# Peptides against a protein of PDB entry 4N7V: the designs that were tried, part 183

Target 1, 222 residues: chain A of PDB entry 4N7V
Amino acid sequence: TLRSITSPLVAHRLKPIRQKTKKAVVSILDSEEVCVELVKEYASQEYVKEVLQISSDGNTITIYYPNGGRGFPLADRPPSPTDNISRYSFDNLPEKYWRKYQYASRFVQLVRSKSPKITYFTRYAKCILMENSPGADFEVWFYDGVKIHKTEDFIQVIEKTGKSYTLKSESEVNSLKEEIKMYMDHANEGHRICLALESIISEEERKTRSAPFFPIIIGRKP

## One batch from the design tools (peptide; made by RFdiffusion4, then SolubleMPNN)

Design b2_p27_6_s4 (from b2_p27_6, 9 letters changed)
Fold by OpenDDE base, seed 4:
Structure b2_p27_6_s4 (fold): chain B 222 residues (1-222), chain A 27 residues (1-27)
Amino acid sequence: as target 1 above (222 residues)
Amino acid sequence: ELTEEEEEEDLEKLEEELEKEREEEMK
């Protein structure tokens, strides 16, 4: 099943973006829907022959073939759906479209990992909890030039000198120089606070059923 | 259709672009 390979993509709260590649264009629309445009070149012109439009919650996939399958010239936005439209649920998506959905999902997940959900300014750093889940990316930009990037899989450290290295285990973290440990301690504290705030804010958002509270900025840059 | 390698290359390029945008926002 598709579900065994990937979860439904989630594009809520993401800013619009359009990324062109050789064979496809992936977009997040103002509606927070995700579009995959399949591009073919004919006589040095690019045409969109197939479009997958995925709902913001990833559960509905609308597939259409512009201009009766003849294609429309590539533009700055996806072509409008025509009369020949197929609509599928995530669990009923034909296997032939799974790879395209996976591509869209990976794209969205990457964008989410670079999209601030909570920005927290401390005395020493700008801390950012990202939108991706589970295990959201967490970045700390120290005002003195040190950078720490935490993911579910690793921690990347960029020192003042520009020296960069990746830590993949607790043993490696424990082997850090004392001066770097201070930065790590601050990063971890900022991370803890952001996670706590995320929980509290999410609960209030659930109770009020109002417009999204995220993204949120806490504090100010000194 | 995109090959898996092409998709990975596209995602790597996107990551680089997104990182550059973030660095500009941080200035």
Scores: peptide ipSAE 0.232, ipTM 0.824, DockQ to the pose 0.815
Fold by OpenDDE base, seed 3:
Structure b2_p27_6_s4 (fold): chain B 222 residues (1-222), chain A 27 residues (1-27)
Amino acid sequence: as target 1 above (222 residues)
Amino acid sequence: ELTEEEEEEDLEKLEEELEKEREEEMK
């Protein structure tokens, strides 16, 4: 099943973006829907032959073939759906479209990993919790030039000198110089606070049927 | 159809673009 290889993508709160390649264009729309356009070249003109439009919650996939399958000239936005539209739920998506959905999902996940959900200013750093899940990316930009980037898979450290290295195990973290450990401790504290706030705010957001609370900025740059 | 290699290349390019955008927002 599709669910065995990926979960429904989540594009909520993401800003619009459009990425063009030779064979495809992927977009997040103002509506927070995600579009994958299949592009083919003919007579030195690019045409959109197929479009997958995925709902913001990833559960509904609308597929259409512009201009009756003849294609529509590539523009700065996806072509509007035609009368020949197929609509599928995530669990009923035909297998031939699974790779395209997975591509869209990876695209969205990458965008989420670069989209601030919580920005927290401390005395020493700007801390940013990103939108991706599970294991959201967490970045700490210290005002003195040190940077720490935490992901589910690794921790990247950039020192004041510009020296950069990646840590992939707890053992490597424990072997850090004392000076760097101080930065790591601060980063971890900021991370803890952001996660706690995310939980609290998300719960209040669930209770209220108002506009989304995220992204949020806490504190001010000193 | 996109190959897996092409998909990875596309994502790498996207990452670069997103990083540039974030750097501009941090000014």
Scores: peptide ipSAE 0.233, ipTM 0.823, DockQ to the pose 0.773
Fold by OpenDDE base, seed 2:
Structure b2_p27_6_s4 (fold): chain B 222 residues (1-222), chain A 27 residues (1-27)
Amino acid sequence: as target 1 above (222 residues)
Amino acid sequence: ELTEEEEEEDLEKLEEELEKEREEEMK
């Protein structure tokens, strides 16, 4: 099943973006829907032959073929769904579309990993908790030039000199120079605070059933 | 259709663009 390969994509709170790639155009719309436009070139003109429009929660997929499958000239937005429209749920999506859905999902997940959910300014750094899940990315931009990027899989450190390295185990973290450990300690504290705030804010969102509170900015740059 | 290799390349390019945008915002 598709579910055994990937979860439904989540595009909530993401800003609109349109990215042209080699054979496709992927967009997040103002509606937070995700569109994959399959592009073919004919006579030096690019045409959209197929469109997958995925709901913001990833659970509904609308597939259509512009101009009865003849294609529509590539423009600054997806063509309107007018011809040969099919609608599927995530669990009922035909297997022939799974790869395209996975592509959209990976695109959205990448955008989420670069989309601030919580921005927290400390005395020493700008801390950012991202939108991706599970295990949201966490970045710390120290005002002196040090950068720490935490993911579910690794921690990347960029020192003042520009030296960059990746840590993948606790033993490697423990072997850090004392000067770097100070930055790591601060990063970890900022991360803890952001996670705590996320939990508190999310609970309030649940209680009030209001519009999303995220993204949020805490504090100001000194 | 996109190959897995092409998809990965597209994602890498997107990551670079997104990172560049964020770096510009930090200046």
Scores: peptide ipSAE 0.227, ipTM 0.819, DockQ to the pose 0.791; fails the geometry check
Fold by OpenDDE base, seed 1:
Structure b2_p27_6_s4 (fold): chain B 222 residues (1-222), chain A 27 residues (1-27)
Amino acid sequence: as target 1 above (222 residues)
Amino acid sequence: ELTEEEEEEDLEKLEEELEKEREEEMK
């Protein structure tokens, strides 16, 4: 099943973007829907032959073939749906569209990993918790030039000298130079605080049922 | 925080991965 390969994409709170690749254009719309435009070239003109429009929660996929399948010239936005529209739920999506959905999902996940959910300014650093899940990326930009980037899979450190390295195990983290451990400790503290705040704010959102509170900025740069 | 250039590069890599997966399925 598709669900065994990927979860429904989540595009909530993401800013609109439009990116062209070799074979497709992927967009996040103002509506937070995601569009995958499949592009073909004919006579030096690019045409959109197929569009997958995915709801912001990833659960509904609308597929249409512009201009009766003849294609529509590539423009600055997806072509409008035609009369020949197929609508699927995530669990009912035909297998032939799974790769395209996965493409959209990976794109969205990438965008989420670079989209601030919580920005927290400390005395020493700008801390950013990203939107991706599970295991949201966490970045710490120290004002002195040190950077720490935490993901679910690794920790990247950029030192003042510009030296960069990746830590993939706890043993490597424990083997850090004492100076770097100080930065790591601060980063971990900031991370803990951001996670705690995320939990609290999310709970308040649930209770209030208002517009999203995220993204949020806490403090200001000194 | 992603630049358009970074997004494009990452998407290109993603496409390569998708193609590799397809090639593996075709074997």
Scores: peptide ipSAE 0.101, ipTM 0.662, DockQ to the pose 0.051; fails the geometry check

Design b2_p27_8_s1 (from b2_p27_8, 10 letters changed)
Fold by OpenDDE base, seed 5:
Structure b2_p27_8_s1 (fold): chain B 222 residues (1-222), chain A 27 residues (1-27)
Amino acid sequence: as target 1 above (222 residues)
Amino acid sequence: MELSEEEEKEHLEELEKKLEEEREKEI
């Protein structure tokens, strides 16, 4: 099943974006829907041949073939759906579209991993908790040039010298130089605080049932 | 019409670059 390979994508709170490559354009719309446009070149003109429009919660996929499958000239936004529209739930998506859905999912996941949910300014650094889940990315940009990037899988460190390395295990973290451990300790504290704030704010958001509270900025740049 | 893994990789790399550039503007 598709569910055994990936979960429904989540595009809530993401800013609109449009990114083109040779064969595809992926967009996050103002509506927070995700569009995958499949592009073919013909006579030096690019045409959109197929569109997958995915709901913000990833559960509904609308597929259409512009201009009866002849294609619609590529523009600055996805072509409007035609009368020949197929609508699927996530669990009923035909297998032939699974790869395209996974592509959209990876696209959205990357955007989420680079989209600030909480920005927290400390005395020494700008801390950023991202929107991706589970295990949201956490970045710490120290004002002196040190950078720490935490993901679910690794920790990347960029030192003042520009030396960059990736840590993939606790043993590697424990082997860090004392100076770097100080930065790591600060990063971990900032991370803890952001997670605590996320929990508190999310609970208040649930209670009030108002507009989204995120993204949020805590403190100010010194 | 199918996307190759290479095409997807290139797309994600370009996206990451764009997102990083946007974040740099917000700093």
Scores: peptide ipSAE 0.505, ipTM 0.916, DockQ to the pose 0.812; fails the geometry check
Fold by OpenDDE base, seed 3:
Structure b2_p27_8_s1 (fold): chain B 222 residues (1-222), chain A 27 residues (1-27)
Amino acid sequence: as target 1 above (222 residues)
Amino acid sequence: MELSEEEEKEHLEELEKKLEEEREKEI
């Protein structure tokens, strides 16, 4: 099943974006829907031959072939759905579309990993918890130039000198110089606080049927 | 139509660059 290889994509709270390659265009719309446009070149003109429109929660996939499959000239936005529309749930998506869905999912996941959910200013750093999940990316930009980027897979450190390295194990973290450990400790504290606030705010957001609370900014740059 | 893995990789790399540039402008 599709569910065995990926989860439904989540595009909530993401800003609109459009990125083109030779054969495809992927967009996040103002509606937070995700569109994959498949592009073919003919007579020096690019045409959209197929569109996958995925709901913001990833559970509904609408597929259409613009202009009766003849294609629609590539524009600055996806072509509007035609009358010849196929609509699928995530669990009923035909296998022939699974790769395209996974592509859209990876696209959205990357956007989420670069989209601030919580920005927290400390005395020493700007801390940023991103939208991706599970294991949201966490970045710390110290005002003195040190940067720490935590992901589920690694920790990247950029020192004041510009020296950069990646840590992939706890052993490597424990082997850091004492000075760098101080930055790591501060980063970890900021991370803990952001996660705690995320939990509290998300719970209040669930109780209220109001507009989303995220993204949020806590504190100010000193 | 199908996309190659190489084209997908290139697309994601270009996306990452764009996202980083946009993020630096906002905050």
Scores: peptide ipSAE 0.503, ipTM 0.917, DockQ to the pose 0.773; fails the geometry check
Fold by OpenDDE base, seed 2:
Structure b2_p27_8_s1 (fold): chain B 222 residues (1-222), chain A 27 residues (1-27)
Amino acid sequence: as target 1 above (222 residues)
Amino acid sequence: MELSEEEEKEHLEELEKKLEEEREKEI
């Protein structure tokens, strides 16, 4: 099943974006829907031959073929669904579309990993907890130029000199120079605070059933 | 129409670059 390979994509709270490649355009719309446009070149003109429009919660997929499958000229937005429209749930999506869905999912996941959910300014750094899940990315941009990027899989450090390295184990973290450990300690504290705030805010959202509180900015740059 | 893994990788790399450039402008 598709579910055994990937979970439904989640595009909530993401800003609109449109990214083109040679054979595809992926968009997050103002509606937070995700569109995959399959592009074919003919006579030096690009045409959209197929569109997958995925709901913001990833559970509904609308597939259509512009101009009865002849294609629609590539524009600044997806063509309207007018011809040969099929609607599927995530669990009923035909296997022939699974790869395209996975492509959209990875696209959205990347956007989420670069989309601030919580921005927290400390005395020394801008801390950012991202939207991706599970294990949201956490970035710390120190005002002196040091950067720390934490993911579920690794910690990347960029020193003032521009030297960059990746840490994948606790032993490597423990072997850091004392000067870098100070930055790591600050990053870890900022991360803890962001996670605590996320929990508190999310619980309040659940209670109020209001519009999303995220993204949120805490503090100001000194 | 199918997308190759290479095309997807290139697309994601371009996207990441764009997203990073946008974030750098905000600091």
Scores: peptide ipSAE 0.496, ipTM 0.915, DockQ to the pose 0.870; fails the geometry check
Fold by OpenDDE base, seed 4:
Structure b2_p27_8_s1 (fold): chain B 222 residues (1-222), chain A 27 residues (1-27)
Amino acid sequence: as target 1 above (222 residues)
Amino acid sequence: MELSEEEEKEHLEELEKKLEEEREKEI
C-alpha cells in the first residue's frame, strides 16, 4: 500500500513556493494545496501534460490532464482543473501515481524542514524550530556567526571561521572543543524551550479551535 | 511520464539551496 511506504503529506502553514525542473514543477499554493505539474517540451515550448493536485492534509489527490491531454503551455501557476478530473483518497490512489505522490511528499517535507514554526530570539542567537515532523529540525544562528543545525539524524556545526562538520553520535558531541560545547549547550537549551512552547501552544490551540497560532516569534533580535 | 530519481534529487538540492539562501537573507 502507499501508506506502507509514506504518510500523507502535510502542507499546513507553509508559504507558497514554486520550483521548476526540466520535467516537473512542484508548487505549494496559497490554499496550501500541493501541485505536481509534469512538463513536456515540444517545439521549444513547455507544456503541462499532467497535474496532481494534493490537498493540504495529503488525503485527497485530484488528477487531471490539461486541455484533454493535449497539454497547456507552462505558466507561472498550475493550469485550472478541467471537467475531466479524477479524485482519489490517499488509500485509493492508483499505484501508477505513487512515485509522483512520494515526490510531492519529499518536496513538502524539505520545505517543512526549512519553515519556521517557532522562532526564539535569545541574547546570543536566533533559534528556530521547524515545521517538519517527527523530530523537527532545529537551527541556531548565533549573532557572532556560529551556526548549529540539529536534525533527527545529525548535528551540523559551522564555526566562526566557516569550518563545518557533522556529528552523528553522542561520542562525537562529547569530543567537541570546550568553546563549541558552550554553543551546543545554548542550542540545546533553546531547543528545549522551543519544544516546551510548542507543546503549550499546541494545547491552547486545541482548546480554542481558532485560527492557527503558528508560526510564532518569541522575543526580538537584540 | 515518470521522473528519474536523479532528477528528483537535483530538484530537491536546488530547492534546499533556494530555501537556505532565502533564510540567510532574513537574518
Scores: peptide ipSAE 0.502, ipTM 0.916, DockQ to the pose 0.885; fails the geometry check

Design b2_p27_8_s2 (from b2_p27_8, 11 letters changed)
Fold by OpenDDE base, seed 2:
Structure b2_p27_8_s2 (fold): chain B 222 residues (1-222), chain A 27 residues (1-27)
Amino acid sequence: as target 1 above (222 residues)
Amino acid sequence: MELSDEEIEEFLEELEKKLEEEREKEL
């Protein structure tokens, strides 16, 4: 099943973006829907031959073939659905579209990992908890130039000199120079605070059933 | 139409670069 290889993509709260490749254009729309446009070139002109339009919650996929499958000239936005429209749920998506869905999913996941959910300014750094889940990315941009990027899989450190390295275990973290440990301690504290705030805010969102509270900015740059 | 793994990875790398550049402008 598709579910065995990926979960429904989640594009909520993501800003519109459009990224072109040789064979496809992927977009997040103002509606927070995700579109995959499959592109073919004919006589030096690019045409959209197939479109997958995925709902913001990833559960509904609308597939259509512009101009009866003849294609629509590539533009700055996906063509409107007019011909040969099919609608599927995530669990009923034909296997022939799974790879394209996975492409959209990875696109969205990357965007989420770079989309601030909580921005927290401390005395020493700009801390950012991202939208991706589970295990949201956390970045700390120290005002003196040090950067720390935490993911579910690793911690990347960029020192003032520009030296960069990746830590994948607790032993490696423990072996850090004392100077770097101070930055790591601050990063970890900022991370803890952001996670705590996320929990509190999310609970309040659930209670109020209002518009999303995220993204949120806490504090100001000194 | 099929998308290769290589094409997807290249796409993601380019997207990551774009997103990073946009974030740097906000500092």
Scores: peptide ipSAE 0.351, ipTM 0.863, DockQ to the pose 0.808; fails the geometry check
Fold by OpenDDE base, seed 1:
Structure b2_p27_8_s2 (fold): chain B 222 residues (1-222), chain A 27 residues (1-27)
Amino acid sequence: as target 1 above (222 residues)
Amino acid sequence: MELSDEEIEEFLEELEKKLEEEREKEL
C-alpha cells in the first residue's frame, strides 16, 4: 500500500513556493495545496502534461491532464483543472501515481525542515525549531558565529573558525571539547524549551480552535 | 512520465539550496 511507504504529506502553515526541475515543477500554493506538474518539452517549449494536486492534509489527490492531454504551456503557476479530472483519496490512489506522490511528499518534508515553527531568541543565540516531523530539525545560530544544526539523524557543528563537522552518536557528542560542549548545552536547553513551548502552544491551539498560532517568535535578538 | 531517483535527489538538492538562500536573507 501507499501508506506502507509514505504517510500523507502535511503542507499546513507552509509558505508558497515553486521549484522547477527538468521534468517536473512542484509547488505549494497559497491554499497550502501541493501541485506536481509533469513537464514535457516540445518544440523548445515546455508543456505541463499532467498535474497532481494534493490537498494540504495530503488525503485528497486530484489528477488532471491539461488541455485534454495535449498539455498546457508551462507558466508561473499550475494550469487550472480541465474537464477530465480524477479525484482519489490517499488510500485509493492508483499505484501508477505513488512515485509522484512520494516526490511531493519528500518535497514537502524538505520544505518543512527549513520552515520555522518556533523561533526563540536567547542571550547568546537564535534558536529555531522547524516544522518537520517526527523529530523536527533544530537550528541554533549563535551571535558569535557558532552554528549547531540538530536533526533526527545527526548534529552538525560549525565553529567560529569555520570548521564544520557532523556528530552521529552520543559518543561523539561526549567527546567534544569543553568549549563546544558549552554551545551544545545551550543548544540543548533551547531545544528543550522550544519543544515544551510547542507542546503548550499546540494544546492551546487545539482548545481554542482559532487560527493557527504557529509560527511563533519568542523574544528578540539582543 | 516517470521520475528517476536521481532526478528526485537532484531536485531536492536544488530545493535545499534555494531554501537555504532564502533563509540566509531572512536571518
Scores: peptide ipSAE 0.356, ipTM 0.864, DockQ to the pose 0.800
Fold by OpenDDE base, seed 4:
Structure b2_p27_8_s2 (fold): chain B 222 residues (1-222), chain A 27 residues (1-27)
Amino acid sequence: as target 1 above (222 residues)
Amino acid sequence: MELSDEEIEEFLEELEKKLEEEREKEL
């Protein structure tokens, strides 16, 4: 099943973006829907031959073939759906479209990992908890130039000198220089606070059932 | 039309770089 390969993508709260490759264009729309446009070149002109439009919650996929399958000239936005459209649920998506859905999913996941959910300014750093889940990316940008990037899989450190390295185990973290450990301690504290705030705010958001509370900014740059 | 794994990975790497560069300008 598709579900065994990937989860439904989630594009809520993501800003519109459009990224082109040779064969495809992936977009997040103002509606927070995700579009995959399959592109073919003919006579030095690019045409959109197929479009997958995925709902913001990833559960509904609308597929259409612009201009009756003849293609529509590539523009700055996806072509409008035609009268001949197919609509699928995530669990009923034909296998022939799974790879394209996976592409959209990976695109969205990357964007989420770079989209601030909580920005927290401390005395020493700008802390950012990202939108991706589970295990949201967390970045700390110290005002003195040190950067720490935490993911589910690793911690990247960029020192003042520009020296960069990646830590993948607790032993490597424990082997850090004392001066770097101070930055790591601050980063970890900022991370803890952001996670706590996320929990509290999410609960209030659930109770209120109003417009999204995220993204939020806590504090200000000194 | 199928997208190759290599094409997707290259795309994601490029996108990641772009997103990172854009965010660095905000600090």
Scores: peptide ipSAE 0.347, ipTM 0.863, DockQ to the pose 0.796; fails the geometry check
Fold by OpenDDE base, seed 5:
Structure b2_p27_8_s2 (fold): chain B 222 residues (1-222), chain A 27 residues (1-27)
Amino acid sequence: as target 1 above (222 residues)
Amino acid sequence: MELSDEEIEEFLEELEKKLEEEREKEL
């Protein structure tokens, strides 16, 4: 099943973006829907042959073929659906579209990993908790130039000298120089605080059922 | 019309670069 290889994508709170490659254009719309446009070149003109429009919660996929499959000239936005529209739920999406859905999912996941959910300014750094889940990315930009990027899989450190390295295990973290450990300790504290605030704010958001509280900024840049 | 794994990775790399550039503008 599709669910065995990926979860429904989540595009809530993401800013609109459009990214083109040779064979596809992926967009997040103002509606927070995700569009995958499949592109084919003919006579030095690019045409959109197929469009997958995925709901913001990833559960509904609308597929259409512009101009009855002849294609529509590539523009600055996806072509509007006209005729021959198919609508699927995530769980009943035909297998032939799974790879394209995965493509959209990876796109959204990357955008989420680079989309601030909580920005927290400390005395020493700008801390950023991202939108991706589970295990949201956490970045710390120290004002002196040190950078720490935490993901579910690794920790990347960029030192003042520009030296960069990746830590993939606790043993590697424990073997860090004392100077770097101080930065790591600060990063971890900032991370803890952001996670705590995320929990509290999310709970209040649930109770009020109001407009989204995120993204938020806490503190001020020194 | 299929997308290869290589094409997807190239796309993601380009996207990551774009997203980073946008973030740098906000910093």
Scores: peptide ipSAE 0.354, ipTM 0.864, DockQ to the pose 0.784

